# Peptides against a protein of PDB entry 8HF1, part 295

Target 1, 320 residues: chain A of PDB entry 8HF1
Amino acid sequence: NVMLYATKPTEVMVSFPHQEQVLTVTRLISAEIEKFYVSLDLMNIGVQPIRRSKSLQCLRDPSKKSFVKQLFNDFLYQMKEYGIYAASIAIISLIVEFDIKRRQAETLSVKLMHRTALTLCEKIRHLLVQKLQDMTYDDDDDNVNTEEVIMNFSTPKVQRFLMSLKVSFADKDPKDICCLVFVERRYTCKCIYGLLLNYIQSTPELRNVLTPQFMVGRNNISPDFESVLERKWQKSAIQQFRDGNANLMICSSVLEEGIDVQACNHVFILDPVKTFNMYVQSKGRARTTEAKFVLFTADKEREKTIQQIYQYRKAHNDIA

## One batch from the design tools (peptide; made by RFdiffusion4, then SolubleMPNN)

Design b2_p29_2_s3 (from b2_p29_2, 11 letters changed)
Fold by OpenDDE base, seed 4:
Structure b2_p29_2_s3 (fold): chain B 320 residues (1-320), chain A 29 residues (1-29)
Amino acid sequence: as target 1 above (320 residues)
Amino acid sequence: EIPELEFPEEDEKKYKEAEKKRQELLKKE
């Protein structure tokens, strides 16, 4: 029961300039991943024996190549949507995942596939870190985690998002903050979490104000790929947010899956609202009298976004 | 209408500077 008694949050927009131009490093990385896909398609890793307990995904791809491609496709998406700084964090998650899969490989051919993917991730990491260092005029300051580097190597969307957090929360009492940040993809939660940790640490006005956590939905397609560690992390993160030990939660479709989180005073929708359900569920978490529901849009898509929100408002009022 | 989030002048200046630097980086490539 979404109790009808919640005051309707104030809907607010943050516009950002559209950017079509990409860095040469982004093009290079994309080309390296495409070359890897060609190589991956040529790899004969054999048919993995279908154990009776295998998820539907393992039934669809006995070669496990689709999982490798999915991780790189999600990385490419994050690099495009959030920038190369976010990508430098995202690639670490791929490195960890492919190293786990390499160690868990039941065959030499599968082990080699994950090793090749891991080698590519290390190359990508090097290319990203090198590009982030190109802005440090002092060759001796290896600190790529400055506010300047974060801002300059983030997309306009992420720049405006970070500024919106600063404007919203600078020098506030941490106890008065209950913030949700919605993103489209589960892997983005961890990427934006890492970015926020570095940004908060580099921003004095936020350092003792915001304590972020992230939560990802259960992988309904392959529960077997959810490590015991990831499940423990999710439970701990939710509990910290409930207890007020964390005051900003980055989440994807998790709230649609019936995970109960407290009423929030801020809800940020970092990615486009693609469904009416996402609109209702995310907005329904902004339940305080002064709650804000903040939407991000490219300038060119502003009018389209507004019209979509009006349609969702109308549809929501017709059901209520 | 959906209002825009208001940014203090200082924060808006900082954003514009960061965006300018980002655009300059993109033009050098």
Scores: peptide ipSAE 0.443, ipTM 0.910, DockQ to the pose 0.810
Fold by OpenDDE base, seed 3:
Structure b2_p29_2_s3 (fold): chain B 320 residues (1-320), chain A 29 residues (1-29)
Amino acid sequence: as target 1 above (320 residues)
Amino acid sequence: EIPELEFPEEDEKKYKEAEKKRQELLKKE
């Protein structure tokens, strides 16, 4: 019985200052979304046909209104947790989603609902881009994708995350890097992916070193609503990561769904570890001899985070 | 204990400067 001594990764912490102050643009956008919710509740979209899918869980086709609210609530979360730069990328995903839903609308009322949501997204996009441009002194450099703009308009968590990537991977051989980044929410994968692409392009020491990809978990609500495009993207992204064409993978809860990713030398947990399963599964991917398991925590929550990790370590050792 | 990630002095200085600028921007609003 070769006890495969699973090489325990080195656990490392990155602390970041808690930010209580928010930009005026963030407050304005939040207020515009709340006003939109009031208008959305007044919209008569009729009775939605209950698509009886054979699975008992498909009983509540979430009201088309509930789905719209979910997307905006997820956007508000991205803006709060990652900053207005990440929000400027996240809003594009909402624009694409609402345009698809507008085209797929079975009724004029539903089409109008998605059109109204789309108009709000374009307004939000304009407000975000304008605020990002206010820092570019040179009228001629319309490039809001500089390292300075990314850093200044990101939350302290994202700033420390980007710096931790730079410190960890600057001027390294791309072949020696196998990195996972775990995030809590599905939509975070895509906005952090877009942020990383722009950051890597703006950071010479990471150019041609990091090639990011992202994969999202299956929507537990209905595998039938997972677009053929999303499934193709997931398969392609996983394959690129397996083939070494990508060396950094952003994941949300993907390990719970049995998606086998390679053994990695770096695992970053960008969001708080909320479950023991997430801890064990994510840590279990850091399997190389010098593997690092990097945790991010707010300074105010550092002690609580450390205590939670010790509890998870104890629980894991009691099962092993 | 869980160690903190060590940042080079130059990177930590750049971070502190960026964070200071961010805080100054937030105070002007």
Scores: peptide ipSAE 0.448, ipTM 0.912, DockQ to the pose 0.768
Fold by OpenDDE base, seed 2:
Structure b2_p29_2_s3 (fold): chain B 320 residues (1-320), chain A 29 residues (1-29)
Amino acid sequence: as target 1 above (320 residues)
Amino acid sequence: EIPELEFPEEDEKKYKEAEKKRQELLKKE
């Protein structure tokens, strides 16, 4: 019944140019990951004990190989969708995860598998950082975290997203901002969070205006030690957002998982709206007076996106 | 209709300059 009395947010679109050209470094990294998958398939890691995961949904391959491939596939997605700057942040998360898994390995073969994955991540990180440094003309300033580097090595979607944040929030009072940013994938939350921290720090008009946090869905949290840390982080991040210590929250499908957040004045949908539930739940958070619901679309997909939103609006009005 | 987000001319100019530099970087490879 919370849907009936909500002020209808203003739906707004942000178009971005389609980018077909891909950096040579991105092609090299993709090829290295593909070669690694061939090597990974040939690795004999023996019979692993079937730990009954209490969450029926993630069929953890007893071989642990599927999890390794999932992390690299998520990285490849982030590199493609957000650019090499975002990828340089995303790869650090893989390094941390594979180092933890390497240390927790019960067998030498599993330890070697995670070590090989870690070595590849370190190589990828070096390739990405080297490419980001190619734009720093001054040999003395190794600072890859400038507004210029962030913008030049981000996809058009991320560039227009960052510009939309600047236009929306420059020189505003932090207390008047309650912003959600929805992304499709769990790992994107942390990646975009790191990117936003660096962008806000490099953008004077957003310094002390935006304080970002991120949260991930509970269903995707593995029941291991990492899951306890992630659950603690999630609780802290949500509490900071509720207390107004953070005014921008990056989330993935979290509302579908029963995580309640306050009513917001801005909701950004960074990735395509793929489900009716995501549309209804994300839009249902934009409940304040003059709330904005901002959608991102490639120019070539603009008409398709508009048609999809009209279908969701109709379906929502038929249920309400 | 879904309106497009309006960008100030100054911000749109900065975006076009950044996008131009990005395209030049992509062409050098």
Scores: peptide ipSAE 0.446, ipTM 0.910, DockQ to the pose 0.794
Fold by OpenDDE base, seed 5:
Structure b2_p29_2_s3 (fold): chain B 320 residues (1-320), chain A 29 residues (1-29)
Amino acid sequence: as target 1 above (320 residues)
Amino acid sequence: EIPELEFPEEDEKKYKEAEKKRQELLKKE
């Protein structure tokens, strides 16, 4: 039980500027998704044959429209919270998922729905990639994966996160690093993983230092929907992190699901700490003598974040 | 108290340059 560990990691804050201004491409993409929702609501998909999959999610939306909307809503969240570079990675996951769903469609109407969603994802991908390329001055190098492109098209939160990794780990021995990065949402793990791979490859001081992995918690709600691939990936990622073949693990709510990760020397909380359990469990993984617990906050929310952390510290001391 | 993460001057300069470029992009739209 992680709650029993009186871990005293050094708590550190990273503040980032709040920005209300949004790129025109982000507004265009949001408007295209909203237009798609209107069209999706008008689609007659008929009564779908109830596959006897015991999962509660299949019972809630016989039309499977809610799942399509959920994926686009998660994409919109990632684009807003992490920026258009992260969104260019996130959209690939939607493309893969809608192509699988299109191939698995039992009816022509469902197949057409997933095809329309896939066509929108390809349009979004082109809009994102085009905007990322508009900054590459060199006509010849289609490589949108430079440090400059990553930094310029990331939110202030992600920029400060990447810089905090560089400051924390530049030129260190990979064996001395055991880092957890906590994010709120399941899909953010893959998005930040892809972003980190490209950033590390573009950053000489990190290229041979950080080996990232991601872990998506087991969807306890629908173990039947975990692809055999996702379960294999999760087992492989955990094993690589235990064996020291990976030294940075991106995870969402993994500790609430009872996945035991090793004691770490760094814990980064990229998204706001929303629950006492998340605070105690994530902090409880920073168990080394020099362990750091790094919190990210917008400047406008800094005082509120500090007060919340003091309340969680007090509550933790009252239980310990 | 919760201290701020200290950034080396070189890394903070690079961040400020990237942030300036990002702000210029946002103003150009």
Scores: peptide ipSAE 0.446, ipTM 0.912, DockQ to the pose 0.811; fails the geometry check

Design b2_p29_2_s4 (from b2_p29_2 with F5L E6S E11D E13K F15Y E20K E23Q)
Fold by OpenDDE base, seed 2:
Structure b2_p29_2_s4 (fold): chain B 320 residues (1-320), chain A 29 residues (1-29)
Amino acid sequence: as target 1 above (320 residues)
Amino acid sequence: EIPELSFPEEDEKKYEEALKKRQKLLEEE
């Protein structure tokens, strides 16, 4: 039980500015998704048999429409919170999901719904990639995966996160690093993983230092073929992290599901700490004597974040 | 109190430059 350990990691804050302006491409993509929702609501897909999924929480809408909307809403969140570079990676996960669902469709109407969603994702991907390419002044290097492109098209939060990793780990021995990165949403794990792979490859000081992996919660895994692959990936990723073949693990609600990861010397909380349980569990992984627990906050929310952390510290001390 | 993470001056300058480049990109649209 992580709550029983009196962990005294060094808690550290990283502040980032809020940028009010939004890219035109982001507004266009949001408008296209909203138009798609109107079209989706008008689609007659017929009565679908209610498959009772054993997992209590995902009330899969028998119409499958709510699941489609959920994926696009998660994408919109990622685009807003992490920027269009992360969104260009996140959209690939939607493309894969909708292609699987299109192939598994039992009816022509459901197949058409997933095809329409897939076509929209391909359009979104094109818009994102075009915008990333517009910054490559040199016609000859179509490589959108440079440090400059990653930084310029990432939100201030992600920029500060990447810089905090560089400052924390540049030229260190990989064996001395055991890092957790906590994010709120399951799908964020994969897009931040892809972003980190490209950033590390573009950052000489990190190339042979950080080896990232990601894991997602079991309860959020669809029972479909993708869920079997994700479960295999999760087991492999956890094993690589335990064996020291990976030294940075991106996690969501994984610790709430009783997945035991080793004691870490760094814990980064990329998204706001929304629950006391998340605070205690994530902090409880920072168990080394020099462990750092790093929190990210917008400047405008800094005071509110500090107050919330003090409330969680108090509540933890009252239970311990 | 929760201390702020300290960045080396060189890394802070690089961050400020990246932030300015992003801001310029947002203003050009």
Scores: peptide ipSAE 0.562, ipTM 0.947, DockQ to the pose 0.811
Fold by OpenDDE base, seed 4:
Order: structure tokens, then sequence, then C-alpha cells
Structure b2_p29_2_s4 (fold): chain B 320 residues (1-320), chain A 29 residues (1-29)
């Protein structure tokens, strides 16, 4: 059993304060999305032909409205969990997706639906970028991608995550770094990847140290929605990480899908560990000598998180 | 027990400053 010979990584916790307050821009964006949902429910897009996927199981939503709502719900989650800076990157993924869907639309009504969604995404992007610019006192530096802007507009979780990366990897040899970052949601991988690119570029101590990549799991819901481009990107990203051309990989529960990633010296769990399988699989990647398994928790949830990890440790020891 | 990640004093100070700036932004709205 490959589990028995793994050097037990050192489990480490990083606590962050819970913030209940929400920016006005976040409330405005949420209200605009809710208004859009009302409008979307009133849209007559006709009966879409049920394209039977070759896999019998996934009934494609004939309305295509559920997919639009899912993308906006994922965006709202990212804005809440990671902050408006991360949201400004996440919205670009929605823009790209809705533009593709608009171009692929077989009917004028479906084309109009995706166009309306795209117009909302552009409005949201403008609102986010405007709010990010309000902090740049210097009229001349239109660069919203500074360390200060990234930090100020990121949630305490993301702030602590970025600081943890800086502390862990500043001025290290890139060859000595093999880092995984686990997130809960597929779209968070792209968002955190974009955030990390900008943060690394703004942080001199990390520019030549960290080379991030992201891995998105196969969409279990519909492999037919995975573009050929996304599948190529996944293969390329994994290969770059295996070849050492990337030393930090952002991934979701991709390991549950049997994607073999190399043994790492650092594993960061950015989101709560919700399942025993996620715990075992993610921790099982921290196999090098002195490997660290870093958990992020809100201060209010610290005790609950610790108890959950003890339960998972016990369950793992009972199986091993 | 699960130990806390130790931060250098300079990095902890930068985090606290960023947290304070964020809190101020949330209070001004």
Amino acid sequence: as target 1 above (320 residues)
Amino acid sequence: EIPELSFPEEDEKKYEEALKKRQKLLEEE
C-alpha cells in the first residue's frame, strides 16, 4: 500500500480573522446578478434539443440557464471567499466562457441570453477595476496589480496565504520547491493562478523563485463541456510541473480523478478540508523529507478544524 | 497538536498593516 511508506508530513496551521463586513461594490454586484437572474428566468430561449451525451447519465440542462447561473454563483463565491481582487480575475473567465457560448449559440434567443450575461460581466469587471483603482493615489500608476492593491482587496485568508508563500519560499532555489495548493472549486484554480502571477510579479523575492501553474479537474458533469483547449492545457500544466518548469500547482479535487502528481515538499490547503478522501489524497502528496502540510482556518473555526483533522488522522491510522 | 506557521516579525507586521488597511476600506463604505 503506497500510503505506508510516505514520510508523514508536518501538519501546520495558519489562522486568519473572520471578516463579516462586505464592500459596497460586492453588494452592488450581488444585486446586479440577482436582477439578472430574474431577467434570465423570464427569457424564453425555447426548448433546446437534449443532446444525449454518449455518457447516459448527465442530462444536459435543456434550458442552458442553469449553466449561466452556476458560473455567476461560482463567481459570487470567489468574490466572497477570496475578495474583489480575485473577483476581478475570476470575471475574465466568465467573459471568455460567455463569449464562446455566444458564438456557439444555435439560436438567436440563446445568443441573446449569453450576450446579456456577457454585458453584465463587463459591467461587473468595470465596477471591480474602478474600486481597485480608487486606492492608487498616484494618477500615473494605472497598475492595479501591485502588492498593496492585491493585499488590500484580498480576504484575510488570501492575505495569509500570500504571506505564507512569501515566508516559505522567499529567496529559495526554485529547484528545491515542489508546492501544491488545493482549492475546493474548479474555477478557483484559474482565479488563484491569475492572482499568484500578479503577486509573484509584484514581489521581487518570488519573481525568479515561484512559477505557478493550475490544474482543473475533468468536469465530471459533462466531459463535452471541456474544450479541447482545456484538456490540452491540463496536460501541458501537469507536464510542466513534472518537468520542473513549474514548481507550484494550484489544483482542486483533481487527485480524486486519478491524476498522478509528483511528491511535493509543500501542500497548502487553502479551503476547508471537507472530506476524508481529500485529506488523505492531498496529505499523501507531501512525501518528501521535511514536507509541510499547511491548513488555513478562520480563528472562529480553529477548534472545529483541529478536531476534524484529529478525526481524519485517527481514521487514517486505523486504515493504514 | 497542530503548530501555527511562524512568520518573521517584518512579515507579520506587513500582514497586520494590510489587515488594518482592509478593515478601514470596509468601514469607509
Scores: peptide ipSAE 0.570, ipTM 0.949, DockQ to the pose 0.825
Fold by OpenDDE base, seed 5:
Structure b2_p29_2_s4 (fold): chain B 320 residues (1-320), chain A 29 residues (1-29)
Amino acid sequence: as target 1 above (320 residues)
Amino acid sequence: EIPELSFPEEDEKKYEEALKKRQKLLEEE
């Protein structure tokens, strides 16, 4: 039980400015998704044949429209919270998912729905990549994965997160690093993983220091929908992190699901701590003598964040 | 108290420059 361990990591805060201004490309993409929702609501997908083996999610929405909207809503969240560079990675995951769903479609109407969603994702990908390329002054280096592009097109939160990793781990021995990065949403794990791979590759001080992995929480709703590939990948990623072949693990609420992750010396909470359970479980992984528990907060939410952490500390001390 | 993470002056300058570049990009659109 993680709650029983008296963990005394050093709690550290990282503040970042809130920017309310939004890129024109982000507004355009949001408008295209809203137009797609209107078209999606007008699509007559009919009553899908209830196969007895259909998971609980397929029972909730016979049209399968809710799943499509969920993926785009998660994408919109990632684009807003992490920026258009992260969104350019996130959209690839939607493309893969909609292509799978298109191929698995039992009806022509469902196949068309997933095809339309896929076409929108390709348009979004093009708009994002074009905007990332517009910053490369040199026509010759089509490499949108430079430190400058990553930093300029990331939100202040992500910029501070990347700088915090550099400051924390530059030129350290990889063996001395055991880092967890907590994010709120399942799909953010893969998005931040892809961003970190590119950032680490562009940052000489980190290139041979950090080896990231990600862990997606088990889909509690249906373990049967975890593709054999996702389960194999998750097991491999956990094993690599246990063996020290990976020293940074990006995870969501995975610890709530009873996944045994080793004791770490660094825990980064990239997204707001919304629950006492998340606080205790994530903090409970920072168990080394010099362990750091790093919280990210917008400047506007700093006081509220501090008060919430004090409440969680008090509640934890009253139970422990 | 919860201390803020200390950044080296060079890294803080790079962050401020990145923020300024981002802000400029947001204003040019």
Scores: peptide ipSAE 0.558, ipTM 0.947, DockQ to the pose 0.809
Fold by OpenDDE base, seed 3:
Structure b2_p29_2_s4 (fold): chain B 320 residues (1-320), chain A 29 residues (1-29)
Amino acid sequence: as target 1 above (320 residues)
Amino acid sequence: EIPELSFPEEDEKKYEEALKKRQKLLEEE
């Protein structure tokens, strides 16, 4: 019995400094969202019918105020964790979702609620884009998608992530790259995807080297709420990654749900590893002999992160 | 120990410069 010791991936850390200072635009946007929450709580939307799933779980009706607040809270998280450049991409997803919900609204009150949320998103988008443009000295080139703008308006975490990709993949053969990027939240996948497209286009050494895709997790709450468009996108993205037409996949907990992707040579964990299952499943995708498992940590959380990874390693070795 | 990712000196310098530039932008507000 040749126990093929599955070559354990090399675990590597990337540290980044904690910045306590926050842009004035970020504070302004946060204050506008808080004012909107007060207004939202005062809105009378009537009694919404509780859609029960077949599984007796009370589906939180996505037309409810709580869902609107969840989307803005996810946006606030992305703006804080990834910076205002990533937030300028993330807000577009909220605009699309609120426009769909506005069109699908069963009542005038719900339609008005989603319209008010949409108007706030458009204002936020304008504030973000204006701040990104303030760094472009050339009045004529509205191109906020330069390497400089991306780097300056990204958090130290995202800056270090982008540099880690450049160092890891510059001038390599695209066929030799099979990379996963794990993020905690569903909406972060699309946000980081848009950021990477712009960064790769602005970085000559990564042009024609990295072709990113993203996977959005199934809504664990109900497959019935997964749009036909999202399902088609997932199927296409997975197929492109399997066929080698894409060599970098951004994913959340999707791979935990049994989506089979090929063995990867690089796994980047952009967000903190919060669960043992996330650790095992993400690390279990780094299956090549030279596979790297790259963890990002704030300097202040470095020791805590190391101890947590040692605990997960021990627990994994005790089960194996 | 978990090793840190090593960056080439040129890339590390670019990172430090980008951090300094970002810090300056945050202080000017």
Scores: peptide ipSAE 0.569, ipTM 0.949, DockQ to the pose 0.786

